# Ledger of designs, part 359: peptides against a protein of PDB entry 6GMG

Target 1, 331 residues: chain A of PDB entry 6GMG
Amino acid sequence: DSDDRVTPPAEPLDRMPDPYRPSYGRAETVVNNYIRKWQQVYSHRDGRKQQMTEEQREWLSYGCVGVTWVNSGQYPTNRLAFASFDEDRFKNELKNGRPRSGETRAEFEGRVAKESFDEEKGFQRAREVASVMNRALENAHDESAYLDNLKKELANGNDALRNEDARSPFYSALRNTPSFKERNGGNHDPSRMKAVIYSKHFWSGQDRSSSADKRKYGDPDAFRPAPGTGLVDMSRDRNIPRSPTSPGEGFVNFDYGWFGAQTEADADKTVWTHGNHYHAPNGSLGAMHVYESKFRNWSEGYSDFDRGAYVITFIPKSWNTAPDKVKQGWP

## One batch from the design tools (peptide; made by RFdiffusion4, then SolubleMPNN)

Design b2_p28_8_s4 (from b2_p28_8, 16 letters changed)
Fold by OpenDDE base, seed 4:
Structure b2_p28_8_s4 (fold): chain B 331 residues (1-331), chain A 28 residues (1-28)
Amino acid sequence: as target 1 above (331 residues)
Amino acid sequence: DENAKRAELINKANAEAAKKAAEIEAAR
């Protein structure tokens, strides 16, 4: 079938990328050219460039999830997710606000809930937690030492995460990371790992037992962060898309953006790497494109989604898929 | 409708990605 996913061919290790093109305030290129950039900039293991493997090219070719997959080294599990929700804003807008002309009550409530999430504060919380984790990792040579360090850091900061259960994704995330256990990865040494961040956009109205209105216009109560910790329970995220409101309408179930471990303090200057769709050069969708967007471009999202989560995972420090500085486009 | 078709194709590929990931995990 012409619409089938195709794995991009291998690119020579020393092939330089073609220039990216600007697109709606972001840099854009075709997936093959991103592979070239990736090999020059992000492929390094222990300081040596690597050709993107067939397996990595296959992962990448799946689209938006593929960019996060190839750079994190694992399929996103989304277990350690953060967001920020302004409860006071939500309550005040519901009380004092009114539906727009032609807007149903359900549409109004869904919109108000969506607008009550603060993407910048959610991202900031994830960065804060990642920083705490990185401090805990720095001198820990076994998991026990890491966990002890983490608890101490949280206690010193009076962080509500200190009260999480030992089985919480917060404490189990490192041990559940495949690259942590790999000989050429962490080799069970936390000090060889670093925390990294990606983001997922998805739909709140995924409960099939709920009203049709919630599935169409959002569930105002779903996927809110816990007070104090900012943790989002992602267990109910089953990658169910928004329900159509009219015949012929369809929505995508998720989008992923890769941030990594950039040190840029200004959130607005951070670069987010993401893909549009799976690679189908001979199909109706066409070739996969990769975008490098600023935070504002990424966080804006699409009407397909009413939730954004910022997720922490881990990669070996020897990988260069999450450098301190990311340059938008090429050159 | 082109929009519905596009979404369907993308969602199908996303489901395939999840299946592939599950296969990798099962092989570990």
Scores: peptide ipSAE 0.718, ipTM 0.965, DockQ to the pose 0.958
Fold by OpenDDE base, seed 5:
Structure b2_p28_8_s4 (fold): chain B 331 residues (1-331), chain A 28 residues (1-28)
Amino acid sequence: as target 1 above (331 residues)
Amino acid sequence: DENAKRAELINKANAEAAKKAAEIEAAR
């Protein structure tokens, strides 16, 4: 079938990428050219440039999840997710706001809920937590030391995460990271790992037992962060897309954006790398493209989605897939 | 409708990605 996914061919290790093209505040390129850039910039392990493996190219070729997959080294589990929700704004808008002309009550409530999420604050929370984790990792040579350090850091900051259960994704995330256990990765040494961030956009109205209105317009109560911690329970995220509101309409189930471990303090200047769709150079969708977007461009999302989560995972410090500084495009 | 078809194709690929990931995890 012409619409089948294709794994991009290998690129020579020393091949330089072609210039990216600007597109609405983003830098854009075809997947093959991103592989070239990746090999030059992000491929380094223990300081040595690496060719993207066939497996990595295959992961990448799946599109909007592929960029996060190849750079994190694992398929996103989304267990340690953060967001920010303004409950007061939500309540106030529901009480005092009015549906737009032609907007149903359910549509209004769904929209108000969506607008009550603060993407910047959600991202900031994830960065804050990642920083705490990185401090806890720095001198910890076993998991117990890491966990003890976390608890101490959280106590010092009076962070509500200190009250999380030991079984919480917050404490289990490191041990559940495959690269942590790998000999050439963390080798069970927390100090060899660093926290990284990616983002997932998805639909709130995924409960099939709920009303059709919630599936079409969003579930205002779904996937809200817990007060104080900012943790989002992602257990109910089953990658179910938004239900069509009109005949012929269809929605994508998720989008992923890779941030890594950039040190840029200004959120608006951070770069998010993401793909449009799976690679189908001979199909109707065409070749996969990779975008490097500023935070504003990423956080805007699409109508397919009414939730954004910022997820923490871990990679070995020896990997260069999450450098301190990311530049848009090439050169 | 082109939009619906596009979404269907992408969602199918996303499901395949998840399946592939599950296979990798099972092999570890």
Scores: peptide ipSAE 0.718, ipTM 0.965, DockQ to the pose 0.954
Fold by OpenDDE base, seed 2:
Structure b2_p28_8_s4 (fold): chain B 331 residues (1-331), chain A 28 residues (1-28)
Amino acid sequence: as target 1 above (331 residues)
Amino acid sequence: DENAKRAELINKANAEAAKKAAEIEAAR
């Protein structure tokens, strides 16, 4: 079938990218050109530039998840997710607000819930936690030392995460990272790892046992962060898309954006890398495109989604897929 | 409808990605 996914061909290691195209505040390019940029900028292992492997190109070709997959080295598990929700705003708007003309009550509640999430605060929370984790990693040469350091850091900051169970994704995330265990990765040495961040956009109304209205307009109570910690229980995220409200309407189930470990303090200046769809150069969708968006462009999302989560994972420090500074586009 | 078809294709590929990932994990 012409709509089948195709793995992009290998690019010569020394091939320079073509210029990216500006598109409404973001930089855009075709997937093959992103591979060229990736090889020049992000491919380095222990300071040595690498050609993107066939496996990595295959991962990348799956589209929006592919960018995060290639750069993190693993398929997103989404276990350590953060968000920020303004409960007072939500309650106030429900009480004092009114549905728009033609808007159903369920649609109104779903919209108000969506608008009650603060993407910037959610992102900042993830960055804060990643910073704490990085401090805990810095001088830890085994997992026990890492966990002890982490608990100490949390205690010093009076962070509610200190009360999480030892089996929580917060404490188990490192040990569950494949690259941590790899000889050429972390080699079971936490000090060789660093925390990185990606984001997932998805739909709240995924419960098949819930009302049709929740599936169409969102579930106001779903995927809220826990107070104090900001942790989101992602266990109910099954990649179910929004239900159509009219015939012929369809929604995508998720979008992923890669941030990594940028040190830019201004959230609005951070760069998020993401893909549009799987690579189908001979199909109706066409070639996959990769976007480098500013935070505002990324966090705006699409009507397909009413939730955003900021997820922490780990990569070896020897990888350059998460540099301190990311430049938008090329050159 | 073009929109519905587009979403269906993307979602199918996303499901395939998840399956592939599961296979990789099982092989470890």
Scores: peptide ipSAE 0.721, ipTM 0.965, DockQ to the pose 0.963
Fold by OpenDDE base, seed 3:
Structure b2_p28_8_s4 (fold): chain B 331 residues (1-331), chain A 28 residues (1-28)
Amino acid sequence: as target 1 above (331 residues)
Amino acid sequence: DENAKRAELINKANAEAAKKAAEIEAAR
């Protein structure tokens, strides 16, 4: 038995997927079968199906980050992140609520903070911003034109993002995207790019200089969105997992879900693609599985995490990794 | 126990992914 990561073998380009397994509102399949689906549906470059390369299969095999990595074309940087936090709800619950039976004060505060994030509003904010960016990208043939368009769009909408510094991740995100600079990608032409969205789940209590209670139960003040913009400062996210609360307990440091650029207006009907763990078919973890979850299933997350951020990045329009419509499962 | 071991393995792989990504960026 080896717990080592294994890169899945190549799948024939014309190999059709086996049916996905329904599981609690999501569709599930083994990674090899996802590769088959990916080649049929998402692999297209300039309208032509592509076999998933060895490099892409390697990226995918790393687990939950792998799906986002393959589909975005780069390892997540998480710099342009959005969330929504209900400050009034938080204050009210802290004031008028009480810990559950057996719940510590720190645990109560951490839970209340977690519950004060509105995942749907956070997602909607990211979609709103992505739409603005896409309008700004349209017919912009250099970065200067894109930035000018973006500023105009923000001004027209009276969006607080118009006040962000030129060095902000908001304005620098495009130029910092590798595929934007690639000849067969954007080729430095913003109009060849589109904004896409993925989500990261992570732990708030990452500050090692803070109390043990915050590391165990969450830091209620950490990773809150800025008022008006919805931007989350992700600079302090170091992929540190939740601290165990009991012996033998362990937590995963993050989870990633791929949304792309779906046009479905109802958030509850959007599909999120994510993986469980790295591919270890001969190890204790077993083969990697890929899930296609509805928003409710994705946004629920796990006890490992108390924060969700919705991140914007860019891909070439010639890629089909972020289609307007995503079908759950197969067929 | 099994839970802790599972988390450790996954987190290790996640760290390896980040390392791989850094290598790719350095080669650009």
Scores: peptide ipSAE 0.719, ipTM 0.965, DockQ to the pose 0.954

## One batch from the design tools (peptide; made by RFdiffusion4, then SolubleMPNN)

Design b2_p29_3_s1 (from b2_p29_3, 16 letters changed)
Fold by OpenDDE base, seed 1:
Structure b2_p29_3_s1 (fold): chain B 331 residues (1-331), chain A 29 residues (1-29)
Amino acid sequence: as target 1 above (331 residues)
Amino acid sequence: SAENAARAEKINAYGREAEEEARRRREEE
C-alpha cells in the first residue's frame, strides 16, 4: 500500500556510515545508512558538505527511482534514452531458432527480442554521447554556443545525431533541465553543467491495444533504438508492468540505476546505485535498501523487464552527486 | 537465485505516485 511510505529521518551531518554488507556481488545497506554515506561523499555543493534536506529524503524514499531523483535533482523524464539492438541477430534467431520445450511462439519471440539488446553497447553509446555533450558544454556561456559546439562535434564524428531535429530531446535536454536555469545551478550557463547517465529497466508490452500475449511475453517491436543514433522513443513508456502469466503473479513497473559521470573506461568496473522499494519501515515491505552494483549485476535486470535504456540528463558541476570515481560500499 | 532474491526485494510499484507528486510540485513552483 502506497500509504505505508515514510520519509527517512534526518541524519547528523557528521555521522559516518556503518559498513555495507555484500549481497549477491553488490554492496547493500539500509536507506538511513545510505543517507549518511551520501552526506559524506555526494552532498557537496561548491565543495561544502550538506545535510540531505527533507525534500531530498522524501524523494529518496520512493525506492529505486528515488536514488536517481535525489542525485539528478529531478524526477526522471527519460526523454534522452539510448539502447543497442542487433537486428541481424533478431532476424536470424527468429528464422533459425526454435521455441524451448513448453515455450509459446509469443514467448519465444519476446525472449529473442530481449536477448537481441546489447546492454554494454547501449551504455557505451550513452557514454559516447555524454562525452560529446560535455565537450560542447565546455566554454559555452549561452545555449546558442552550446548548440553550435554540439553540431560541430557531431559533424566531426560523422554522428547521425547531427540530423536530429532542433526540437528533439537531444537538443532540448539542456534547456529543459531545471537545475540549468537555477541561480545556484547553471544560471543559464552551459559551461557550469555536465552530462550524467542513469538507466531504466521496464516492460515492452505496455500497449493496451496489443494482444494479451505481447503484454505477457513482451512486444518484440517496441522500444527499439533508431538506427545510427541509438535513440529510443520513450513516449509510450507509461510505467505499466508486465501482465501476469499465472494467478497471483505480479511484476514491478520499473527499476532505475544511477551511474552519474564515472570516468572508469571498463564498463564492468562501473558502479550503479539503486534501491529495492519505497521506504516502509512499519509496513510489509520493510525499510528501503540501497544497492551499489557492478554493471554486470545491474544490466542483468529481472524477469519483470525486457528493456533497458541508458538516459542522459544534466547536473551542475558544483554538485558532487556524480563524481569521476565511485567507491562501492563502505568503507 | 540472485534474481529471485532481488525480485523479492524490488517492489518499486509506486513510481506513478512519485511522478504524480513530482508533477504536483512542479505545478506549485
Scores: peptide ipSAE 0.024, ipTM 0.611, DockQ to the pose 0.350; fails the geometry check
Fold by OpenDDE base, seed 3:
Structure b2_p29_3_s1 (fold): chain B 331 residues (1-331), chain A 29 residues (1-29)
Amino acid sequence: as target 1 above (331 residues)
Amino acid sequence: SAENAARAEKINAYGREAEEEARRRREEE
């Protein structure tokens, strides 16, 4: 029950974190210890270490989404999402592949669709676009200048995103970012902002008007990236979990992983920060834990999800929530 | 499996509550 959620207490600003624990190839710690690390490493505003505010601690307490929320400064809207889907692989596997023993046709199609997504290519596309956006931001002192720069960059790269509508989430993402408008944030100056990336795992079979099979085994046609752009229409994502396939089976609605703006070129060496569940130290779920996972551990996901999207948003450059280098664990 | 172990550790609860809370805060501003 949502009623069991507790906001983690404040941690002293100078309190050092306890060592993280290794867990299945990732670094793990309790949420309070993550707050300590966050204050030491990520809390800086204009170069000054900050205590995590009560509001930020409250955001963090929501679990996996809370990690992205506190670091991005806003609840994830997921409007500017990218993925990579191999249509040829999908078609070939459907044509030439066979259902496994005991696998239904719908289960087979759902599995083949899931396997036709390439998480690494999806992540790479988001990084490419974020780089283009960062170049467009660098010397732009108003939104018009940013948009003009962005269009020029896209034209130079012959990128299909240049053909997006002016109202597209791609072009509207910056102006729709609260921290862009804040005096202590961007102050309406694009050059004070930078693009950052997070990832969302979710279920494709969310359409209530669709067949029960799609809700159980996935909708092969849902949440595919647009050809050329890689943009995913996330408007139909309503945080609806996978439907149970057997009695007693339950699935989680989503997972969020924070990447930020790491410059590590090797995707496999990038660090993704995520939480397990909302903080309920006195409830059945227990205390929230925070994980720092390598890309392989993150991108593997769970059977709860058959889609992964890589989302771009913006934060002020004065924030240190998205440093160039992220170290896994502590120390 | 490593997946099952990781899944057992990750019970991501209600993103809906966070959305509702975020909406409420925007309506109060």
Scores: peptide ipSAE 0.023, ipTM 0.629, DockQ to the pose 0.329; fails the geometry check
Fold by OpenDDE base, seed 5:
Structure b2_p29_3_s1 (fold): chain B 331 residues (1-331), chain A 29 residues (1-29)
Amino acid sequence: as target 1 above (331 residues)
Amino acid sequence: SAENAARAEKINAYGREAEEEARRRREEE
């Protein structure tokens, strides 16, 4: 029951983290210890360490989404999402491939669609776009200047995003970021902001009007990136989990992984921070754990999900929640 | 939003890491 969620207690600002534990190629710790690490490493505002506030601890307590929430400063809206889909692979496998033994046609199609997404290319596209945005933010002191710079950058790169409507999440994302408007944040100055990335795993078969097979095995046509831009229409993502295929089977609604603004060029060396579940130390789920995974461990996802999106948002440059380098674990 | 928060409480109930890793290993064999 949702009633078991507890806000983690405050940690003293000077309290050092305990060592993280290795877990399946990633570093793992309890949420309270992550708060300690966060205060030491990520809490800095204008170069000064901050204690994680009660509000931030409450956000964090919501699990995987909580990690992204506390680091981005807002609940994920997922509006500016990117992915990569290999249409040729998909068509070829559907034509020439065969269902596995015991696999239904719908299950086969869902699996083939899932396998046709390239997580690495999706991530690289998001990084490319974030870089363009960061260049556009540089020396832009109002939104108009930012938008003009962005259009120029896109034109110079011959990027298909230049053809997006002015109402597109691509152009409105900065304006819709609360921290951009905050006095101690961007203060309406784009040059004080930077683009950051997080990832969401979710289920494609969320349309209640679709077939039961799509809800169970995925909708092969849902949440595909637009050609040229890589943009994913996330408007149909309502956090609906996969439908059970057998009695007693249950699936989770989503997973979130925080990347931020790491400069590591090798995708495989990037670190993704995520949580397992909401914090319920006195409940059946137990305490929330936080994982720092390499890209391979993150991008593999779970059977609960058949889509991965890489989402761009913005944070103030004065925040250290998205440093250039992220060290896995502690120390 | 309050609605988003309420939905977030239902999330990631299953630490399926071990199960998923075991599944992947079996698929690679």
Scores: peptide ipSAE 0.022, ipTM 0.630, DockQ to the pose 0.054
Fold by OpenDDE base, seed 4:
Structure b2_p29_3_s1 (fold): chain B 331 residues (1-331), chain A 29 residues (1-29)
Amino acid sequence: as target 1 above (331 residues)
Amino acid sequence: SAENAARAEKINAYGREAEEEARRRREEE
């Protein structure tokens, strides 16, 4: 019941976090303690620690999406999303593979499609693009200069993104970022911004006009990346959860993981921050917990989801919500 | 399993509400 959501109380700026606890290879803590860590580590604006505002605490209280929301400064739009799909693997497995015992054809096809996505390559593509964008931002003092730099970088790399329409999410992402336009943010200066990454897990079978089997077991053709660019059309993602396969079964609609702008080259060593559910300390769900997971733990996902996308957005360089290095847990 | 335990903890039902709230805020700006 949505009515049980509570905004976490303010934490004193100088309050140190309690130790995180291990949880299935992750570091885990209650949301209030994450706020303490956030204030110590991530809250800095122009080098100065900030108390998490009531608005930010409210955003955070929404759960997994709240972690991305508070760190990115905006609700995720998911417009600039990347993935990697092995078409040859998919075709080969469909042709030569067989359903498992008790597995329907639709279930088999959905599973094979899910397994044909490569989370690591999808993440790598997003990092590659973010790097290109960051180079384009570095010396650009207006949007026109940024776009020109971006086109040059793409041309030099022979990247298929150079062929995207000027109105595409790829080219419009910066101008559509609220913090870019904010006086205390980018102030319309691209060089004050940096690209950051988060990930979304979601269900492919969201088309209500499709078969029940696709809604239950996935739509093998949905949310595939475009060849060459790796762009995923997210326009059909309406946060519709997987349909139950048995009576009483329920699935969640999405999961969000925050990466930011870590410079760790080894994907397996990167840290992803995410929440379990909305904060309901007096409700049946209980207090929200925040997890800091390694990439393997994050990318594994859940049976609730058969798609993963890696999304690029922008934050001001003056924010420390996306530091070069993220330490898992506390201390 | 670790997946089941993690899944049991994940109730992200309010993503839609968050989206609606974020939309309302943008419309008020």
Scores: peptide ipSAE 0.023, ipTM 0.638, DockQ to the pose 0.377; fails the geometry check

